Peptides against a protein of PDB entry 3OGK. Designs and how they scored, part 42

Target 1, 307 residues: chain A of PDB entry 3OGK
Amino acid sequence: ATPDRLSRRFPNLRSLKLKGKPRAAMFNLIPENWGGYVTPWVTEISNNLRQLKSVHFRRMIVSDLDLDRLAKARADDLETLKLDKCSGFTTDGLLSIVTHCRKIKTLLMEESSFSEKDGKWLHELAQHNTSLEVLNFYMTEFAKISPKDLETIARNCRSLVSVKVGDFEILELVGFFKAAANLEEFCGGSLNEDIGMPEKYMNLVFPRKLCRLGLSYMGPNEMPILFPFAAQIRKLDLLYALLETEDHCTLIQKCPNLEVLETRNVIGDRGLEVLAQYCKQLKRLRIERGADEQGMEDEEGLVSQRG

## One batch from the design tools (peptide; aimed at target 1 F27 K85 M139 R286)

Design b1_p19_7_s3 (made by RFdiffusion4, then SolubleMPNN; from b1_p19_7, 9 letters changed)
Fold by OpenDDE base, seed 5:
Structure b1_p19_7_s3 (fold): chain B 307 residues (1-307), chain A 19 residues (1-19)
Amino acid sequence: as target 1 above (307 residues)
Amino acid sequence: ELEVEFVEPTAAELEIRAR
């Protein structure tokens, strides 16, 4: 499909999702004017798609100029922007989006690669937005953003239900969790084991409605922090957890209302058996192959054809 | 929602959906 054909056929389009090539191939295989760049689409949106409120770019090249044009063209009419596994922009582009689109409800940059200039975009979002429902920069590398701005967002955005972040130290998010009273989903953060303070995370207080969770680097020592509310968990993201097969079994047994599980092959056939036994509401199971699994000699950490 | 896809194959995952 071409941008011009789309606008002619659907001038009243409200939601658009564009999928580009996989990241590994993007830089070498995408001609300048090919569907890998969002520029021609942003031009078409700006000129001809005046009812568009939701934009999802997946595996696309996005420049700061593209984001600035989109922001100014749609302004407060833009409710959803998803930069899913995109590249080519900086935090200046994000700043333009949050400056001009003050009623944005969903902002996603999950797995996007960008140049970080400063943390102003998150600060601007915190100062002016009260509409945000979903904020997702999961699996990104932000070093210049402030957890205080995230707390401010939680305080000001009463409809905030889902937040996914990069490698924030979880203890820096205590204020955020306290403010995010309606939060249902949280993914990311960083749990850092401290031999000198093994219980440093035991006093973490999670939002009362939290039922979808994925804590990065959660090991068996940190896993017990979930036990008080494990029965209310409906979705677990264990892709970046540091759990062995037995740890999976322990946690799964405590989550009888689990509907979605995302994990690695380390769950093994044993973990799958436990899952089948205890999680009768399960709707979706995703198993990925981890890089570390190539060295696991133990049969228990592998999903066989029998499972 | 209109979805436009420019597809090349990506990483191996196993997804099981309960019917």
Scores: peptide ipSAE 0.051, ipTM 0.513, DockQ to the pose 0.050
OpenDDE base, seeds 1, 2, 3, 4: peptide ipSAE 0.015, 0.031, 0.023, 0.025; ipTM 0.549, 0.537, 0.540, 0.545

Design b1_p19_7_s4 (made by RFdiffusion4, then SolubleMPNN; from b1_p19_7, 10 letters changed)
Fold by OpenDDE base, seed 2:
Structure b1_p19_7_s4 (fold): chain B 307 residues (1-307), chain A 19 residues (1-19)
Amino acid sequence: as target 1 above (307 residues)
Amino acid sequence: ELEVEFVEPTAAQLERDAR
């Protein structure tokens, strides 16, 4: 499909999702600069798709110029931007989006690769946006953004329901969790084990409506922080948790209302048996092979054809 | 929602379209 043919057929299009080729670059096999460019599509959006509110680019090359053109063309009419596994832009492009699209509700950069110049984009979003519902930069490496700006967003955006972040220390997000009174979903952060302070995270207070959760680097010592609200949990992302088979069994037994589980092969057949016994509302199960599990000969950490 | 898969033409496809 060409951009010009699309606009002629659908001049009143409100939502567009573009999928690039599966990037072998995601497997480090091909240079990062291969794939479909969004430039011709952004040109067409700017000229002919005047009702477009939602844009989703998946596995596309996106430049700062593309983001700037999109931002200026759609302005406050842009409600959703998803840069899903995209590359080619910097934080200057993100700054342009949040500066011109002040009523954006969904902003996603999950698994995107970019050059980080500064944290101004998140600061600008914090200062001017009150409409944000979903913020997702999960599995990204932002080192120059401030947890305080995230707290400001939570305070100002009363409809904020889902936030996924990179490797923020969870204790730096205490102010954010206190402000995010309507938050239902949180993924990311970083739990850093301190052998000298086993109770480091025990006083962490989560938003009262939290029911979808994925804490990165959560081990068995940190897992008890979930127990007070485990019966409320509907979705768990354990892909980046540091839980063994027995830890999975312990947690799953406490989550009778679990609907979605994403985990690694470490759950094993025993974990699947416990899941079947205690989680009668389960709708989706995703099991990934961990990179480290290629060497684990331990039979207990493998899902067999019986599971 | 319109979902479009963008596939770049291979060099071989470009040569076919130029004939």
Scores: peptide ipSAE 0.053, ipTM 0.482, DockQ to the pose 0.024
OpenDDE base, seeds 1, 3, 4, 5: peptide ipSAE 0.034, 0.029, 0.032, 0.036; ipTM 0.449, 0.549, 0.581, 0.626

Design b1_p19_8 (made by RFdiffusion4)
Pose (drawn by RFdiffusion4):
Structure b1_p19_8 (pose): chain A 307 residues (1-307), chain P 19 residues (1-19)
Amino acid sequence: as target 1 above (307 residues)
Amino acid sequence: PNLEELEFPVPEHRPLERP
């Protein structure tokens, strides 16, 4: 339908969600220029959806111009913006929205592709934003943003509940973790072990409510930092973990309250057996395919009828 | 018994490279 039709039928929308490219685009089957331009929708938002406080774009093309218009037109009213699997914008667009939308509660760019010119957008949030509840750049290449800015955001945003990040060294986020007193969910970061520091981590202060998490590149040697509070974990994202079938069993075994598990097929039939009696409350399970070129990551990394 | 959703998907095409 045209944007004109949407605003005529529902002039007082508070929340809008638009999807663009077919689902196949998440698997590199759809041309990049196929469509899903968000621009006519942003123009319609400017003129006729004057009550909109939340926008979620999924698999759409979003430009800097379009986000500059959205930020100016909705300003302090934009409580939530989700750029979900979108493309076509840069850090100029992010900066525009974080400077004009001073009361953003939820900002999300998971799996989006954009050009990173600088890190001022995150710094701008750190300097002026107090209201942020959820910040999410989970699956994203950011090389110019400072972990100090993220820590500062945690110090200023009492209601911060959920943060998902890129390849920050976990050790650089120690300050962030102490400051994020209310943090219930964390995903991302980078666990980089060096033989030099056998106990490079073991001294992580995780927020005492963290129950939904996934630490990227987590190996067997760093896995134990979860054991002190594994009884509390309700959601686990081992999708980007570097741990073998045996290690999965040992961790899954310690999470009796786990309701959501996402993992690669390295979990193996053996891991599913463990999951089968320790985690009776499990509600959602996703087993994504692993490195399928040189053996199934190990000789148990195959799930079957047994599992 | 409480399982509501079960999935076996192939890897999606994502912008950031990880395992």

Design b1_p19_8_s1 (made by RFdiffusion4, then SolubleMPNN; from b1_p19_8, 11 letters changed)
Fold by OpenDDE base, seed 5:
Structure b1_p19_8_s1 (fold): chain B 307 residues (1-307), chain A 19 residues (1-19)
Amino acid sequence: as target 1 above (307 residues)
Amino acid sequence: SSLEEVEFPDREALPKKHV
């Protein structure tokens, strides 16, 4: 569809989702007028889609100017912005969004590629937003944002239920977890093994309602921190966990209410058997091939085509 | 409760940090 055709047919549109080309195709010379740029759509939103509350761009090119125009055009009417696997913007564009859209409830930039200038966007969000429900910058490389701003967001946003982050040291998020009393979902962080301090994470306290979880770099030594609340876990993201087949079996057996599992081929046929035995409420299963699994043709961690 | 279509990312599994 073209932007102009959409506005003419649906002038009262409240939600828009646009999908660009697959990421592999984004490295090819994208013509300026390619349906991969959000600019024509942002122009149409600004001029003609005055009831639009939710915007989701997937695999699109987004500039700071596009974000600034969108922010100013929608202001406090913008409730949801998802920059899903987008590229072309900087943290200045994010700053414009959070400055102008003070009632935003969902802000997502998962797997987006951007230039980081500073951490001001997260600070501004922390200082002025009280409406946030979902914050997601999972699989991004922010180095200039403060975990203290995330803690402030948790204190001020009482409806905050889902937070996904990049590679923050998990111990820097202790204050955030204490403040985020209604948090149901957390993904990301970084668990860093310390041979000199094997119990480094044993005192980590999670929010009481936490039931969807994906800790990056969680190994078998850190996995026991989940056991006190494993029975309430409904979703696990183990794609970036450092768990072997046996570790998967151990964890899965402790999660009888698991509904969604994302993992790697390392789960193996054995892990799938355990999953089928213990997780009777399972609704969705994702098994990815890891780069490390390309050489493991002969080891126990292969899911056979017969399963 | 609208099942949020969890569009699974095209995640390349992070390589194991060889310790």
Scores: peptide ipSAE 0.039, ipTM 0.677, DockQ to the pose 0.159
OpenDDE base, seeds 1, 2, 3, 4: peptide ipSAE 0.039, 0.036, 0.037, 0.039; ipTM 0.669, 0.660, 0.680, 0.668; seeds 1, 3 fail the geometry check

Design b1_p19_8_s2 (made by RFdiffusion4, then SolubleMPNN; from b1_p19_8, 10 letters changed)
Fold by OpenDDE base, seed 2:
Structure b1_p19_8_s2 (fold): chain B 307 residues (1-307), chain A 19 residues (1-19)
Amino acid sequence: as target 1 above (307 residues)
Amino acid sequence: SSLEELEFPEREALPFKHV
């Protein structure tokens, strides 16, 4: 469809999702610079889609100018912006969005590629937003943002329920977790094993409503931090956890209310048997083949057609 | 639940999280 055809047919459109690149681009079959530009769509949104509250760009090229135009055109009417696997912008574009869209509820830039100039966008969001419900910059490289701004967001945004972040040291997020009283979902961070301090994370306090979780680099030494609330866990993202088959079995047995599991082949047929035995509410299961699983001959650590 | 809660992210399964 063309932008002009969309606006003529649906002038009162409230939600728009655009997909630019095919899924095949994930396999490096298409150059990174290949993709649809959002510019003609942003022009159409600005001119003709005056009721639009939700925008989702997936695998598109987005410039700072596009973000600035979108921000100014929609202002406080923009409730959702998802830059899902997008590229071509900088943190200046994000700053424009959070500056002009003061009532944004969902901000996502998961797996987007961008140039980081500074951390001002997150600071501005922290200083002025009280509406945020979902913040997701999972699988992004922000080196200039402050965990204190995340804490401020948690304090000010009482409806904040889902936060996904990059590789923050989890101990830097202690203040955030204390402030985020209504948080139900957390993904990302970084658990860094310290052989000299095995109890490094044992005193970590999570939000009481936390039930969807994906801690990056969580190993068997850190896994026990989940045990006090494992019975309330409904979703686990273990794709980037450092758990072996036996660790999966141990954790799964403690999560009888698990509804969604994402993991790698390391769960094995044994882990799937344990999952079937203990997780009777399971609705969705994703098992990915990791690059580290190439050439593993361990039958226990592999999922067969029996599992 | 948001559509995000219903969809699995299209992430590459790597040994470590790559950004």
Scores: peptide ipSAE 0.022, ipTM 0.562, DockQ to the pose 0.175
OpenDDE base, seeds 1, 3, 4, 5: peptide ipSAE 0.019, 0.018, 0.018, 0.011; ipTM 0.535, 0.570, 0.568, 0.564; seed 4 fails the geometry check

Design b1_p19_8_s3 (made by RFdiffusion4, then SolubleMPNN; from b1_p19_8, 10 letters changed)
Fold by OpenDDE base, seed 2:
Structure b1_p19_8_s3 (fold): chain B 307 residues (1-307), chain A 19 residues (1-19)
Amino acid sequence: as target 1 above (307 residues)
Amino acid sequence: SSLEELEFPEREALPKKFV
């Protein structure tokens, strides 16, 4: 569909989701006239879609100018912005969004590629937003943002329920977890194994309502930090965990209310048997092939047609 | 639940440790 045809048919549109070409096509010589640019759509939103409050761009090229135009056109009416696997912008574009859209509830940039100039966008969000419910910059590379701004967001945004972050050291997020009293979902961070201090994470206090979790680099030494609340866990993302088959079995047995599991082939047929035995509420299962599939000589670490 | 809660995102299959 063309932008002009959409606005003529649906002038009262509240939610728009656009899907671009697969990411592999974005690394090729993209002609200037490639339909993956959001610019024509942002122009149409600004001019003709005055009720639009939710925008989701997936695999699109988005410039800082596009974000600035969108921010100014929608202002406090913009409740949701998802830059899902997008590219072409910098943190200046994000700063424009959070500066002009003071009532944004959902901000996502998961797997987006961008140039990081500074951490001002997160600081501005922390200083002025009280409406945020979902913040997701999972699988992004922010090096200039502050964990203190994340703590401030948690303190000020009482409806904050889901936060997904990059590779923050989990101990730097202690203040955030204490402030995030209503948080139900957390993904990302970084658990760093320390042979000299194996219990460095054992005193970590999680939000009391936490039930959807994906800790990056969680190994068997860190896994026990989940045991006090494992019975309330409904979703686990173990794709980036460092758990072996036996570790999966141990954790799954402690999660009888598990509804969603994402993991790697390392769970094996044994892990699937344990899952079937203990997780009677399971609704969704994702098993990805990891790089370890080439190294897994152990039959127990492979999912067969028996599982 | 949003449609996103029903879909598994396309993610890198490799653990972040290997990327």
Scores: peptide ipSAE 0.038, ipTM 0.646, DockQ to the pose 0.160
OpenDDE base, seeds 1, 3, 4, 5: peptide ipSAE 0.034, 0.035, 0.033, 0.032; ipTM 0.661, 0.650, 0.634, 0.637; seed 4 fails the geometry check

Design b1_p19_8_s4 (made by RFdiffusion4, then SolubleMPNN; from b1_p19_8, 12 letters changed)
Fold by OpenDDE base, seed 3:
Structure b1_p19_8_s4 (fold): chain B 307 residues (1-307), chain A 19 residues (1-19)
Amino acid sequence: as target 1 above (307 residues)
Amino acid sequence: SSLEEVSFPEREALPKSFV
């Protein structure tokens, strides 16, 4: 569909999702008229889609100018922006969004590639937003944002239910977790083993409603931090956990209410058997191949056609 | 209990270090 045909047919469109071509197709010189640029869609949104509240760009090229135009055109009417696996913008574009769209409820840039200039976008969001429900910059690299701004967001946004972050040291998020009283989902962070301090993470206090979780680099030594609330866990993201097959079995047995599991082939057929035995509420299973698993000959860490 | 959906992503999950 072309932007102009969409607006003429659906002038009252509230939600738009655009999917670009897979990134593998972007290695060749993208022709100027490539359907991967959001620019013609942002122009159409600005001119003709006045009821649009939700925008989801997936695998598209998004410039700071596109974000600035979208931000100014939709302002406080923009409730959702998802830059899912997008590229071509900087943190200046994000700053424009949070400056002009002060009632945004969902801001996502998961797996997006961007140039980081500063942390001002998160600071501006912390200072002025009280409507945020979902913040997701999972699988991104932000080095200039402050955990303190994340804590401020948690304090000010009472409806904040889902937060996914990059590689923050999890201990820097203690203030955030204390403030995020209604948080149901958390993904990301970084757990860093300390041989000299094996109990480094044992005193972490998670939000009481937390039931969807994915801690990055969680190993078997850190896994016990979940045990006090494992029975309330409904979703686990173990894609970036450092758990072996036996560790998966141990954790799964403690999660009888698990509905969604995302993991790697390391779960093995044994982990799948344990999952079937203990997780009777399971609705979705996602298994990905880890790059590191190509080298491990251990038969136990492979999901066969029998699993 | 039949899983409603088993999803295998079309792409291998790159380790977080490669994303």
Scores: peptide ipSAE 0.031, ipTM 0.554, DockQ to the pose 0.441
OpenDDE base, seeds 1, 2, 4, 5: peptide ipSAE 0.014, 0.020, 0.018, 0.012; ipTM 0.557, 0.571, 0.569, 0.511; seeds 4, 5 fail the geometry check

## One batch from the design tools (peptide; aimed at target 1 K85 D167)

Design b1_p20_1 (made by RFdiffusion4)
Pose (drawn by RFdiffusion4):
Structure b1_p20_1 (pose): chain A 307 residues (1-307), chain P 20 residues (1-20)
Amino acid sequence: as target 1 above (307 residues)
Amino acid sequence: EEKREELKEYLEERRKEKML
């Protein structure tokens, strides 16, 4: 339908969600220029959806121009913006929205592709934003943003509940973790072990409420930092973990309250067996395919009828 | 160690593929 039709039928929308490209685009089957331009929708938002407080674009093309218009038109009213699997914008567009939308509660860019010219957008949030509840750049290449800015955001945003990040060194986020007193969910970061520091981590202060998490590149040697509070973990994202079938069993075994698990097939039939009696409350399971070229990551990394 | 390095490269590639 045309944007005109949407605003005529529902002039007082508070929340809008638009999907563009077919689902196949998540698997590199759809041309990049196929469509899903968000622009006519932003123009319609400017003129006729004067009550909109939340926008979620999924698999759509979003330009800097379009986000500059959205930020100016909705300004302090934009409580939530989700750029979900979108493309076509840069850090100029992010900066525009974080400077004009001073009361953003939820900002999300998971799996989006954009050009990164600088890190001022995150710094701008750190300097002025107090209301942020959820910040999410989970699956994203950011090389110019400072972990100091993220820590500062945690110090200023008392309602920060959920943050998902890129390849920050976990050790650089120690300050962030102490400051994020209310943090219930954390995903991302980078656990980089060096033989030099056998106990490079073991001294992580995780927020005492963290119950939904996934640490990227987590190996067997760093896995134990979760044991002190594993009884509390309700969601686990081992999708980007570097741990073998045996290690999965040991960790899953310690999470009797786990309701959501996402993992690669390395979990193996053996891991599913463990999951089968320790985690009776499990509600959602996703076993994504792993490295399927040189053996199934190990000789147990195959799930079957047994599992 | 070699297998872990290859797995890390695979995961980095998958992450890039997931970015639209």

Design b1_p20_1_s1 (made by RFdiffusion4, then SolubleMPNN; from b1_p20_1, 11 letters changed)
Fold by OpenDDE base, seed 1:
Structure b1_p20_1_s1 (fold): chain B 307 residues (1-307), chain A 20 residues (1-20)
Amino acid sequence: as target 1 above (307 residues)
Amino acid sequence: DEKLEARRKYLEEERRNRRL
């Protein structure tokens, strides 16, 4: 469909999701007329889709100008913006969004590629938003944002239930976790082993309602921090954990209410057997390829087609 | 642990590649 056809057919549209081509096809081979740019859609939204409150762009090119136009056109009516695997913008575009859309509930830029100018966008969000429910910049690289702003967001946004972040040192998020009393989902951060401080993370306190979790670089030494609430875990993202087959078995057997597991081949047939034995409520299983396929194959860490 | 370090490096590289 073209933008003009959409607005003519559905002038009262509340939610729009647009999908571009796969990233592999976007590697600088995008003809100008490929339709991967959001610009014509943002123009149409601004002019003709005045009830639109939810926008999801997936694998599209988004400029700062596009974000600025969208922000000004929808303002406080914009409740959801998802820049899913998008590119072409900077943090100036994000700043425009959070400045003008002060009642935004969902802000996602997961796996998006952007130029980071400063951390002002997160600071502005922290200073003025009280409506945020979902914040997701998972699999992004922010170096100029402050964990203090994330804490402020948690304090001010009482409906905040899902937060996914980049590689913040997890100890910098202690204040955030304390403030985020209603948080149900957390992904990201960074656990960093310190030989001089083996108990570095043992006193980490998570929000009481936390049930969907994906800590980055969690190894077997850090894994015990989950044990006090493992029985309430419903979703685990272990794609970026540093767990071996036996570690998977240890953790899985402590998560009898697990519904969703995302992991790598390192779980092995043994881990799958343990999963089947202990996780009777499992609904979704995602197994991706891991480092073990690149020559670190432990025979135990292979998932066969027999399982 | 060299194995953990290698796995970490792989995961970090994978993350970088997903953003390109």
Scores: peptide ipSAE 0.513, ipTM 0.925, DockQ to the pose 0.565
OpenDDE base, seeds 2, 3, 4, 5: peptide ipSAE 0.508, 0.509, 0.512, 0.505; ipTM 0.925, 0.924, 0.925, 0.921; seed 3 fails the geometry check

Design b1_p20_1_s2 (made by RFdiffusion4, then SolubleMPNN; from b1_p20_1, 10 letters changed)
Fold by OpenDDE base, seed 1:
Structure b1_p20_1_s2 (fold): chain B 307 residues (1-307), chain A 20 residues (1-20)
Amino acid sequence: as target 1 above (307 residues)
Amino acid sequence: MEKLKKRREYLEELRKKRRL
């Protein structure tokens, strides 16, 4: 479909989702004519889609100018922006979005690549937004944003239910977790083993409603921090956990209400057997092949065709 | 510890590759 054909057919469109080229390796090689750029769509949104409140770009090229135009055109009417695996923008574009769209409820940049200029976008969001429900910059590399701004967002946004972040040290998020009273989902952070302080995470307090979780680099020593609320867990993202097959078995046995599991093949046939035994509510299972296959997997850490 | 370190490095690389 072309942008002009869309607006002519659906002038009252509320939600738009566009998908660019499916392969990341070809993403930077998208010819101008492939429709991988959001520019013509942003132009059409600005001119003709005046009721649009939700925009989802997946695997598209997005410039700061595109974001600025979108921000100014939709302003406080923009409730959802998802830059899913997008590229071509900087944090200046994000700053424009949060400056002009002060009532945004969902802001997603998951797996997007961008140039980081500063942390002003998160600060601006913290200072002026009270509507945020979903914040997701999972699998991104922000080095200039402050965990204090995330805490401020949690304090000010009472409807905040899902937050996915990059590699914040989890201990820097203590204030955030305390403030995020309605948080149901958290993914990301960074757990860092410290030989001198093996118990440094044991007193970590999570939001009481937390039921969807994915802690990056969680090992078997940190895993016990989940045990007090493991029966409440409905979704686990273990893709970036440092858990072996036995650790998976231990954790899964404690999560009888698990509905969604995302993990690597390290779960093994044994982990799948335990999953089938203890997790009768399981609806979705995603197993990614990890290259830990080549040297670190015990023979038990492989999912066979029988599992 | 060494096994966990290597696994972390691998996962960090995996995370980077997924963004490419």
Scores: peptide ipSAE 0.337, ipTM 0.873, DockQ to the pose 0.574
OpenDDE base, seeds 2, 3, 4, 5: peptide ipSAE 0.087, 0.055, 0.054, 0.074; ipTM 0.781, 0.736, 0.733, 0.779; seed 2 fails the geometry check

Design b1_p20_1_s3 (made by RFdiffusion4, then SolubleMPNN; from b1_p20_1, 12 letters changed)
Fold by OpenDDE base, seed 4:
Structure b1_p20_1_s3 (fold): chain B 307 residues (1-307), chain A 20 residues (1-20)
Amino acid sequence: as target 1 above (307 residues)
Amino acid sequence: MERLEERRKFLDEERKRRRL
């Protein structure tokens, strides 16, 4: 569809989701610029889609100018912006969004690529937003943002229920977790094993309502931090965990209310058996390939085609 | 330790590869 055709047909559109590159583009099968720029859509939004509250761009090229135009056009009427696997913008574009859209409830940049100039966008969000419910920059590389701003967001946004972040040291998020009293979902962070301090993470206090979780680089030594609330876990993202088959079995047994599991082939047939035995409410299972498929013949770490 | 480090490297590479 063209932008102009959309506005003519749906002048009262409240939610727009655009997909640029098809999934095949992830395999370099499609030119990078295919499906293209959000620019014509942003122009159309600005001119003709005055009731638009939710925008989701997936695998599109988004410039700072596009974000600035969108921000100014929708201002506090913009409730949701999702830049899902987008590219072409910098943190200046994000700054424009959070500066002008002060009542934004959902801000997502998951798996987007961008140029990071500074951490001002998160700081601005922390200083002015009280409406945020979902913040997601999972699988991004922000090096210049402050965990303290995330903590401030948690303090100010009482409806904050889902936060997915990049590679923050988990210990730097202690203040965030304490402040995020209504948080139900957390993904990301970085657990960094310290041989000299095996209990480095044992005193982590998670939000009481936390039930959807994905800690990056969680190993068997860190896994016990979940045990006090494992029974309330409904979703686990273990794609970036450092758990072996046995660790999976141990954790799964403690999560009888698990509804969604995302993990790697390391779960093995044994882990799947344990999952079937203990997780009777499981609705979705995603298994991706892990490191072990390329090198080690160890049968225990592989999910069979029949499993 | 070596296995965990290798796995960490793999996961890091996987994360990088997924980023457009």
Scores: peptide ipSAE 0.184, ipTM 0.831, DockQ to the pose 0.661
OpenDDE base, seeds 1, 2, 3, 5: peptide ipSAE 0.156, 0.127, 0.071, 0.150; ipTM 0.821, 0.810, 0.777, 0.746; seed 1 fails the geometry check

